# Ledger of designs, part 127: peptides against a protein of PDB entry 5HDT

Target 1, 163 residues: chain A of PDB entry 5HDT
Amino acid sequence: MVVKTFMDMDQDSEEEKELYLNLALHLASDFFLKHPDKDVRLLVACCLADIFRIYAPEAPYTSPDKLKDIFMFITRQLKGLEDTKSPQFNRYFYLLENIAWVKSYNICFELEDSNEIFTQLYRTLFSVINNGHNQKVHMHMVDLMSSIICEGDTVSQELLDTV
Target 2, 163 residues: chain A of PDB entry 5HDT as posed
Amino acid sequence: MVVKTFMDMDQDSEEEKELYLNLALHLASDFFLKHPDKDVRLLVACCLADIFRIYAPEAPHTSPDKLKDIFMFITRQLKGLEDTKSPQFNRYFYLLENIAWVKSYNICFELEDSNEIFTQLYRTLFSVINNGHNQKVHMHMVDLMSSIICEGDTVSQELLDTV

## One batch from the design tools (peptide; made by RFdiffusion4, then SolubleMPNN)

Design b2_p25_2_s3 (from b2_p25_2, 11 letters changed)
Fold by OpenDDE base, seed 1:
Structure b2_p25_2_s3 (fold): chain B 163 residues (1-163), chain A 25 residues (1-25)
Amino acid sequence: as target 1 above (163 residues)
Amino acid sequence: SISFSKEEDKEFKEYYAKYKDEVDF
């Protein structure tokens, strides 16, 4: 099981990271990013988050376009945080906690379309954040957004309008 | 580090098993 394998993997095994490089690349294919089943897409997002965790501070993806597609994909999955009663909420929480802790989106600063990615992320988070979320969810959302603002050298007008 | 309890991990892995044929490659 792909997700199971990545969840159990840590950052200390360089040999294992090399072994699963091809697997990481396959998970970023259009087949998975555009999968018709929303539950499958969520699992793919969690697996991708684990990949970023394992390969941090660098991603195994060399294409800027592919990285953009991945982060736009992950951003779309975060919409699922709006339903706290969903059976999949814990998976959405895992996704949020992972990307916030790892600071996965910081890789996007190297992309020319970084402001577009961050703008969509902020719009998504602001659309789902509510008083029904517990303190941990709020903390992770704030940590994720604040780290991007603090570490960004330039912010587009579009992003400023969103904040 | 991320805080995912053993119970949550088990549940997630069991949930994932339903889609292993589509996600595994």
Scores: peptide ipSAE 0.022, ipTM 0.557, DockQ to the pose 0.063
Fold by OpenDDE base, seed 3:
Structure b2_p25_2_s3 (fold): chain B 163 residues (1-163), chain A 25 residues (1-25)
Amino acid sequence: as target 1 above (163 residues)
Amino acid sequence: SISFSKEEDKEFKEYYAKYKDEVDF
């Protein structure tokens, strides 16, 4: 399982990070980002989240367009948080917890379309947040949103209106 | 850039190890 390869990898594992760099790049291909299977897309999203974690402070992806595609993709997967009774909810929770702890979205501030990415993230989070979510889910969502507001140089008015 | 240190990564992995079976990857 490719997902476990990066999940079990440490940020300090420099030799392994170099060895699996091409695999990390391949996971961001359209084949995986546009995979027709929803479960596969979720696994890919979790793997990408771990890739951002272990390659921090930088990402292995050099293309700004690719980074945008990845975070828009991850944002779309977060819609799965809405159904708290889903068998896959724990995987969606892992995705949320990972990106909240790592603050991987902060790399998007370097992108020209950062406001678009953050706007979509906020819209998605507010669309799925509900009273059925426990305190940890709410905390991670708040941490994720507040981190972007606090760390960002500029936030679009559209994003502010959404909040 | 992403401000996430090696020490924080260790903490994250230690935390995840407690519930990884529930995620069932």
Scores: peptide ipSAE 0.681, ipTM 0.957, DockQ to the pose 0.843
Fold by OpenDDE base, seed 5:
Structure b2_p25_2_s3 (fold): chain B 163 residues (1-163), chain A 25 residues (1-25)
Amino acid sequence: as target 1 above (163 residues)
Amino acid sequence: SISFSKEEDKEFKEYYAKYKDEVDF
């Protein structure tokens, strides 16, 4: 499926990245971000995570509003980490590990509404953390939150109250 | 920008290759 296409792609695969660029753009459309099927939304989130990985250092999405929508969307999917016994948990874990390793949320520092995005991310992570998660899950959650605090020049009071 | 180099991507891909079959996409 589409997820495997981007998952198997390398960052230096210039020809393939150009070939599937239009598909990457379509995956960020409202049709997919607001898809009624929860499993489809998870697959879309994983695709978007890999798109940020392979197109780094810059995302193919040029609209600040679109980037905000994407990261708010990804943040909402992370709620699925709360059920460690779900058959979809491995996919949620992949999503978390990808965004923590790639540090894709760092692109949000360029957005006017970065504080809103980070606040929602922290609230979501704290809502699911320590729900029987193994050490790897905890490590990725801590790394994700810590990297944002350390890399940001300023942090809003609301975000500080959340942490 | 996203500070994720080609070298880091290779490391990520090598790591993922070990458990990709457990993620049934």
Scores: peptide ipSAE 0.682, ipTM 0.957, DockQ to the pose 0.839; fails the geometry check
Fold by OpenDDE base, seed 4:
Structure b2_p25_2_s3 (fold): chain B 163 residues (1-163), chain A 25 residues (1-25)
Amino acid sequence: as target 1 above (163 residues)
Amino acid sequence: SISFSKEEDKEFKEYYAKYKDEVDF
């Protein structure tokens, strides 16, 4: 069997989703989320983004705490967007584009700590956005933030202060 | 949809492959 990457998988393959379920769960372990290597963390984030894409609108993660950890982790990785001249910028772009397109963060509305997650996301995006970013990056950032605002019923004061 | 240039996609896939073994373990 040829092992595919999550990037090459599509949403319609239930067989593949089942096959890679264990890998999806493994990638969300503390070992990877707290990995000391920045490049590894970036890869993990991209894989997680792909997992959310593939399993949308659900996720293979049943623990609310785990989901929170994942999205807080992904949010932290987005800080890498700040340096547009970084050799890894395109990978950070992939991460941003993916989560914006899939609207992966929307699953967080089911979490008790959704406002915390969204607040951190907004703070991160606002902190990294700069004139060096091209229009596509800006669009994805706006799409990501606007989707959450539009779909959310309530927003914490902290989030309002951030926006 | 997610869109990369052909070259960017290739580079990313290569990057993915580089760390695949570490991710699997």
Scores: peptide ipSAE 0.023, ipTM 0.556, DockQ to the pose 0.063

Design b2_p25_2_s4 (from b2_p25_2, 13 letters changed)
Fold by OpenDDE base, seed 1:
Structure b2_p25_2_s4 (fold): chain B 163 residues (1-163), chain A 25 residues (1-25)
Amino acid sequence: as target 1 above (163 residues)
Amino acid sequence: MIKFSKEEDKEFKEYMSKVKEEYKF
C-alpha cells in the first residue's frame, strides 16, 4: 500500500479516507496527545487539523470525550503563535490557518463541554495575539472567533466574560 | 482501543516520517 500524507489528501477521495481511518484514529491516541516532545505535539496538531479538513464536515472520531481531548490539545498548541520569531512559527501558522478555514471547532457545538472548549480557545488566542503578528494571522484569529460567535445558540457566562 | 497489525504499524511509521518531512516549513 502506498502511504499518502493527510496534507496531500483531497476531501473527495472516499477510498483514501477509508484506507487511513485507523491511522487517523491512532494519531489521536493519548500516546501522541501527551507526547513529551513539543515539536512532535505540534506535528500531531497539524495532522489532526488535516484530518478534520479531509473528513469535514464530520470527523472520524465518534467519542465526545476524544473530540474534547483533541480540541483542548490543539488549543494548547496555539500558544506557540506568541513567538513570531520561532523556527516553528510557520507550522503554528499552518495550524491556525487550517482550523480557521475549515471551521474545525464548529464540531464542538455537538459536545456537552463546548463552552469550556470555546472559552479556552478565546483565552488562548487573546493571550498570544499581539502587534507583531501580520495581517493574515489577525484575520485568521478573527475569522475563527467570529465563526463560533455567529453559529453559537447558547454561550456560557465564562465565554461572554472572555469576549 | 485501536488494534494495529504489524503491517499497519509499519505503514503508520512510514506515514509519520513523510509527514515530518512535509511539515518542514
Scores: peptide ipSAE 0.030, ipTM 0.537, DockQ to the pose 0.083; fails the geometry check
Fold by OpenDDE base, seed 4:
Structure b2_p25_2_s4 (fold): chain B 163 residues (1-163), chain A 25 residues (1-25)
Amino acid sequence: as target 1 above (163 residues)
Amino acid sequence: MIKFSKEEDKEFKEYMSKVKEEYKF
C-alpha cells in the first residue's frame, strides 16, 4: 500500500497529501531510517523520495534535523548504485531517477547543514559512479549534482574540493 | 520512471501492515 500509494499519488492532490501525512511522518522515524534490513531501507528511501515528489516544493517534515537525517539516509542508500548487477539495482535506479528529476535535495538549501548534506551526496555519487552504469544513470547523477551547483548561492570549500 | 513490481509492492504493503500493527501506528 505504501509504495504504490505514494508512487501513484498526484502532486496536486491536497486531500491525499493530508490523508497520508501521518504515514509520511512515520516513514521518517528512526525505526525505518535505522532499520537493520538493507532492502527495507531501500524501500523506505524510495517511499521518501516519492513523498518529496508529492509534497514538492515543500516537505511534510517540519524539523530541520529530521530533514537532514532523511537526506543523509537517502544519500547512504545511493551507495547501492555501485553494483549494477545487484537484483535491487532497479530500485536504486528508481531512487536516483526520482530524486534527480524532482530535485528533492534542493529543499536542503533551507537547512543550516546543507553543505554537509551536499558534500556527502557528491562524495557518494563519485564513489559509486562507474563504467558499468548506463547513460541514464550517468545523466541522473549529473543532473542531481548540477542542480545543486547551479542553485546554490554558496558552496563550501569542502564541496568544491569534492567536485 | 521504474515502478515496483506488483509482488514487491504487495510484500512491502504486508510489511508495513505488520509494522503498523506491531508499533501501533
Scores: peptide ipSAE 0.019, ipTM 0.495, DockQ to the pose 0.039; fails the geometry check
Fold by OpenDDE base, seed 3:
Structure b2_p25_2_s4 (fold): chain B 163 residues (1-163), chain A 25 residues (1-25)
Amino acid sequence: as target 1 above (163 residues)
Amino acid sequence: MIKFSKEEDKEFKEYMSKVKEEYKF
């Protein structure tokens, strides 16, 4: 097997999407989502973000429960944005930048538990945001949250109260 | 639950090893 990382995949390559479908599914397994090493979980989150970028506006994951698990997982990883001095901060930034640019969370609007996912996202972002973050980090956080508010018709009052 | 062959598992582990090396920011 020729190993190619998701970072290098072209969004317009249908052949690559089909070829690595199983790998994308494997990455979303509990083995990786519940991996005991936080650095591994961060890498998994970055790969998942790249998968959503590649398959946008769709996703290779057909199970609503699995999609929920993935986005709740990604949300938990975003907590790492709090420490701007950590060695892994640039990877957390990459994760944030990617999901903000692609609007990856918008896939969640089709899920019955979308409000739960968005609420947890907002709570997490407001929990970690601080004055130590540069303008780009703030911009991506705002873009991510604003996109959900502007495009969502099912945003709960609980989510609005979180803002 | 996702089931895959031993070969697929091996290939995926190799893939993840390379990913860890490339995700250097």
Scores: peptide ipSAE 0.029, ipTM 0.554, DockQ to the pose 0.081
Fold by OpenDDE base, seed 5:
Structure b2_p25_2_s4 (fold): chain B 163 residues (1-163), chain A 25 residues (1-25)
Amino acid sequence: as target 1 above (163 residues)
Amino acid sequence: MIKFSKEEDKEFKEYMSKVKEEYKF
């Protein structure tokens, strides 16, 4: 139900955005980010991706520490892209496609630990990429990484070593 | 993050409608 609510919402749905703001904030709590069920965490990640889409260009989360936690959480979920034969692969693909299209990670440039976040993202993507992925998956991975490089004023040596 | 123009939003909404149907959330 929660996933469908945010997936169906438009960026200009101001009344609905206000109505579900508390739910969006609640989904970023430790209860959900540290949930023991892997499938629940995946659904939470998809919801968070849609929340970033809906509230763009600004996130409803005001804490830099919370934003870091969320993006590190999303990065960990992207490991599920490794197994293309998994029944949950389409949901992992949705997560990747959404964050690449919206350019969600670009808000991390405002965070002190942006280099750590981007490094972990690149390491994760390079660790899961394989020949079993179709062209669209590869395209979204490249789009996500290139968008970060193009928007950044400078790239740290650590990030360059990762690429 | 991208907030779409009216034209881009229309295209995105159409695309997302197909995505929702395909992924069966």
Scores: peptide ipSAE 0.153, ipTM 0.755, DockQ to the pose 0.530; fails the geometry check

Design b2_p25_3_s1 (from b2_p25_3, 14 letters changed)
Fold by OpenDDE base, seed 1:
Structure b2_p25_3_s1 (fold): chain B 163 residues (1-163), chain A 25 residues (1-25)
Amino acid sequence: as target 1 above (163 residues)
Amino acid sequence: MMRKMSEKEKEEYKKWRKEQLEALS
């Protein structure tokens, strides 16, 4: 199971990181990002989040276009946080906690379309956040959004309108 | 930028990760 392999890998596992680098690159292919099964897409998103964790502070992806595709993809998956009774909610929670802890989206500041990515992230989070979420979910959402605001030098008018 | 975990955070994450792995298995 590929998702479990990355999930159980540590940031200081240098030999393993090198061994699975090509697999990490393969998992970001259009085949997986555009997979027709939504459960597969969620697993891919969690695996990508773990890849960012494992290789932090640098991503193994060198293409700005690929990075944009990945984070827009992850943002779309976060919509699943709206249903707290879903059998997949724990995996959505894992995705949220991981990207908040690692500050994965902060790599997007290096991208030309960073404001577009952050705007879509904020719109998605505000669309799913509700009083039914527990303290941990709220905390991770706040941590994720506040980290981006604090680190960013400037934000677009569209992002300001979203906040 | 993205961050690496401190030694303390690594231990906390290992405990949490173990719980998640068990829940998904």
Scores: peptide ipSAE 0.177, ipTM 0.757, DockQ to the pose 0.761
Fold by OpenDDE base, seed 4:
Structure b2_p25_3_s1 (fold): chain B 163 residues (1-163), chain A 25 residues (1-25)
Amino acid sequence: as target 1 above (163 residues)
Amino acid sequence: MMRKMSEKEKEEYKKWRKEQLEALS
């Protein structure tokens, strides 16, 4: 129900955004981010991706540390893209396509540890890219990485070594 | 900065989301 609720919500739904704000905050709790079930974590990541979409260009999360935790969490979930034959691949695809279209990671430029986040993202994406991915998956991976490179004014040496 | 979608992108995304919702149900 929660997953469908956020997936169906539009960016201009102001009343709904207010209504589900507390739920959005709750989904970013350590209970969900550190949930032992991989499938649950994937669903949480998809919800968080939709939350960033809905509340763009701002995020409802006020803590920089929480934002870092969220994006490091999402980055870890993207590892699931490596297996195109996985029963959950479609959800991983949804996650990727969502964050690519919304450019969700671009909010990380406001964070002190942005370079760490971007470095981990790039390492993850390059580690999972393979010939089994269709053109759309490749395009969104490239779009996600390109957006960060284009908007960033500084890039760490570690990130440069990754790219 | 995260982006607000254009009207064209919103419509495309809505169609795509519907497909995803159907797949999840």
Scores: peptide ipSAE 0.182, ipTM 0.760, DockQ to the pose 0.735
Fold by OpenDDE base, seed 2:
Order: structure tokens, then sequence, then C-alpha cells
Structure b2_p25_3_s1 (fold): chain B 163 residues (1-163), chain A 25 residues (1-25)
């Protein structure tokens, strides 16, 4: 129900954004980020991606530490893109497409540990990218990575080694 | 910075979202 709620929301729905702000904050709690069920974590990641979409260009999360935790969490979920035959692949694709279109990771430039986040993202994407992915998956992966490179002023050596 | 989607992107995304929502139902 919560997943469906955020999926259905539009970016211009100001009244709804205000109404569900508290729910958005709760979804970023450790209870959900560290949930033992893999499928639940995937749904949480999709919700978080939708939250970033809905509230763009601003995020409802004010804590830098919380933002780091969220994006590290989302990055871990992207590992699921490796198996194109998985029944959950469409949800992983939804996650990828969302964060690519919204450029959600670009908010991480404001964080002290941005290089760590981007490094882990690139490592994850390169670890899962393969010829079995369709053209759209490849396109979104490229869009996601190139957007970060274009927006960033500095890139760590570790990130350069990853690319 | 994060971006708001264009109208064209919104329409495409709505179609995709609809498919996902139906799959979850």
Amino acid sequence: as target 1 above (163 residues)
Amino acid sequence: MMRKMSEKEKEEYKKWRKEQLEALS
C-alpha cells in the first residue's frame, strides 16, 4: 500500500507531498533500511526513489548521514540488476530508470562522503552490467554515470580506477 | 541537482508506473 501510494504520486502534487512527508521520513529509518527481507528492501528502495522523484529538486531528508545511508542502501539494491531472468527484475529496472531520470544521486555532491557513494555506485553498476541487458537498461546506466561525471568538479582516484 | 521531469517524461513515466502498479495489484 505504501509502495503504491508513492508510485502513484506526481511531482506537482504539493498537497499530497505535505501529507505524506512524515511517512517518507519513516521509510528511511533503520528498520526499513536494514530489513531482513530482500524483497522488502527492494520495495523500500523503490519507495525511496519515488520520494526523491516526488520532492525533487529537494529531498525531505535533512541529515547528511541519513542521505548517505539511503544512497548506500539504494546502491546495494542495484546489485539485483545482474539477473535479468529474476521475477523482480522489473522492479530493479524501475529503480534504475527512476534514479537515472531524476538524477537522484546528484544530491550526494553536497555530502562529505560523496566520493565513497559514487565509487560504490560505479563499482556496483560495472559489476552487474552485461550483454544480457536490453538497450534501455544500458542507456539508463550510462545516463546515471555520465550525469555524475558531468556534474562533479572532482573525481577521486579510486573512482577513476573503477571507471 | 535532482531534476523535475519534463512533460514528455512524465507521460512516459506514468505509463511505466501504471504497468508497475498493475503488476503489484
Scores: peptide ipSAE 0.188, ipTM 0.766, DockQ to the pose 0.649
Fold by OpenDDE base, seed 5:
Structure b2_p25_3_s1 (fold): chain B 163 residues (1-163), chain A 25 residues (1-25)
Amino acid sequence: as target 1 above (163 residues)
Amino acid sequence: MMRKMSEKEKEEYKKWRKEQLEALS
């Protein structure tokens, strides 16, 4: 129900964004980020991606530590892209397409540990990419990585070694 | 910085979202 609510919301739905702000903040709690059910964590990741879409270009999460936790969490969920025949692949695809379209990870440039986040993202994407992925999946992966490289003023040697 | 979607992107994404919502229902 919560996931459907945010999926159906537009970026210019100002009244609804205000109404569900507290719910958006609650979804970033440890209760959801550390939920024991893998499918629940995937739904949480999709919901968080929609929250970033809805509130773009700003995020409702003001804590740098919380933002780091969220993006490290989303990165871990992207591992599910490896199996194109999984019943949940469409939700993993939704997650990838959303964050690539919105350029959600670009907010991480404001974080002290941005290099750690980007390094983990690149390692994850390269670990799951395979010939079974269709052109759209490949495009979104490339767009996501290229956007980060192009926007960054400097790139660490560690990040360059992962490319 | 994160970006707002263009009108064209909004229409495409809205179509995609509708399909996903129907699948979850």
Scores: peptide ipSAE 0.177, ipTM 0.757, DockQ to the pose 0.676

Design b2_p25_3_s2 (from b2_p25_3, 14 letters changed)
Fold by OpenDDE base, seed 1:
Structure b2_p25_3_s2 (fold): chain B 163 residues (1-163), chain A 25 residues (1-25)
Amino acid sequence: as target 1 above (163 residues)
Amino acid sequence: MMRKFTEEEKKEYKKWREEQLKRLS
């Protein structure tokens, strides 16, 4: 199982990181990002989150456009956090906590379209935040947004004023 | 930038990951 393989991998597993690098690249292909099955897309997002964790502080993806596509894709998956009673909520929760812990979105500061990515992220998070979420979910949402603000020497003041 | 975990965070994350694996299994 690909999902479990990346979940089990550590940041210092250098031999495994090299071994599974090609698989990591394939998971970011349009085939997976545009997969018709919603549950498959969620699994792909979780794998991508683990890939960013494993290879941090660098991403194995060299294309800025690909990185943009990935984070826009992950952002779309975070919409699933809205329904706390969903059978898939645990995976959405995993996705959120992983990217918050790793600060995965912070790699986007080097992208030309970073403001677009952060804007969509903030809009998505604010749209799904509700009283049904436990304190951990709220804390990680805040942590995710705060980390971007704190590092945001490249974040436009306009973006900060609009959120 | 993205984070490399400290030794303490590695231990914490390992415990967290184990809990997630249980939930997702």
Scores: peptide ipSAE 0.263, ipTM 0.823, DockQ to the pose 0.821
Fold by OpenDDE base, seed 5:
Structure b2_p25_3_s2 (fold): chain B 163 residues (1-163), chain A 25 residues (1-25)
Amino acid sequence: as target 1 above (163 residues)
Amino acid sequence: MMRKFTEEEKKEYKKWREEQLKRLS
């Protein structure tokens, strides 16, 4: 399965990174990003998170528009963190912890629309944070937001108002 | 920038990943 393939891949697995590069690019296509099945979209988001981990510090996606689409897509998936009793919560949890650990969103500083992406991320995270989340979930949410603030030289007033 | 793991971080991630696989399987 594609999900397990990327989960098991290490950052220094150069042969595998080359082998699955085309698959990584294909997973970012509109076919997957706009897939009608919510569970499929979640799996795609997890794969994309692993792709960012594997190819760090660079992403295999060279198009700024594509990168924006991907991170807006991932941000939309994070809404699923709200319901801690959902059968798919563990996958949403994995998504959050992975992107926080890798600092995946930090590549968005290279994009013209970085403020839009970060604003949507912060609004999404604040909308789903609740007392039902365990300490680790809260920790990774804070870590994700703090990393962006720390690495950003300037932050828009809109983003500051969101925080 | 995104994080490229040190050797120590790779070990920590592998342990974490194994735990996640049990939950996601």
Scores: peptide ipSAE 0.356, ipTM 0.862, DockQ to the pose 0.831
Fold by OpenDDE base, seed 3:
Structure b2_p25_3_s2 (fold): chain B 163 residues (1-163), chain A 25 residues (1-25)
Amino acid sequence: as target 1 above (163 residues)
Amino acid sequence: MMRKFTEEEKKEYKKWREEQLKRLS
């Protein structure tokens, strides 16, 4: 139900954004980020992606450490894109397309550890890209990486070495 | 910077979201 709630919410739903703000903050707690069930973690990641969409261009998470934890968490979930035959692939697909559309990772430029986050993201995406992915998946992977490069203007040497 | 959707993008996203709901069902 929580997944459906945030998924159905629009960016201009001000009353609902205020109503579910505490829930949004709670979903970023260690309880959910470190949940032992991988399917639960995937659902949490999708909710977090929707939360970033809903509150864009700002985020309800103001702590740099918390933002880092969230994006490192989301990055880890993107590993699930590798198996296109997985029953959960459609949810991984949703996660990718959402964060690419919203350009969620771009708020990481405000973080001290942005290079670490982007490096891990690129490594993850390059590791999961395969011929089983349809054109839209490939497109959103490229869009996600290109958006970061464009906003950052340059790519770090570390990232270049990773590619 | 994260994206604030235009009215047209909202419509496109709504359609996309509906498609996702079908796939996730």
Scores: peptide ipSAE 0.407, ipTM 0.880, DockQ to the pose 0.890; fails the geometry check
Fold by OpenDDE base, seed 2:
Structure b2_p25_3_s2 (fold): chain B 163 residues (1-163), chain A 25 residues (1-25)
Amino acid sequence: as target 1 above (163 residues)
Amino acid sequence: MMRKFTEEEKKEYKKWREEQLKRLS
């Protein structure tokens, strides 16, 4: 499956990165981002997270609007972290840990609508944080938010009001 | 910016990824 293909790929896999570039671009199409199946959207989100990992520090998506759509999409998927008993929780956990490790959202600082993206991310994370999460989940959530604050240097009042 | 892993981080990530693949694939 496509998910496994990108999961298996390393950042130094230059030949594969070139080979699968068009597939990476295709996965960010509205067909996948607006797919009606929740499980499909989760798989797409994981693929996109791996794509950001593989192509870091750059992203293969050159359109600012497309990048915004992708990160708003990923943010919406993180809502699935709320149900720790879900059969898909491990995949949501993978998504969280991946984007925290790679610091994927940090590319959003180049976007005009970065504040909107970060605001939605923080709202989503705080909406799903609960005592049912283990320490690792909490750590990754905090790490993700802290990385954005540190690199951003300053945070908008809107974001501060959200947190 | 997004992170390109150091050699040490690559090793750690590889181990982590292997564990994830066992569960998710």
Scores: peptide ipSAE 0.356, ipTM 0.861, DockQ to the pose 0.753

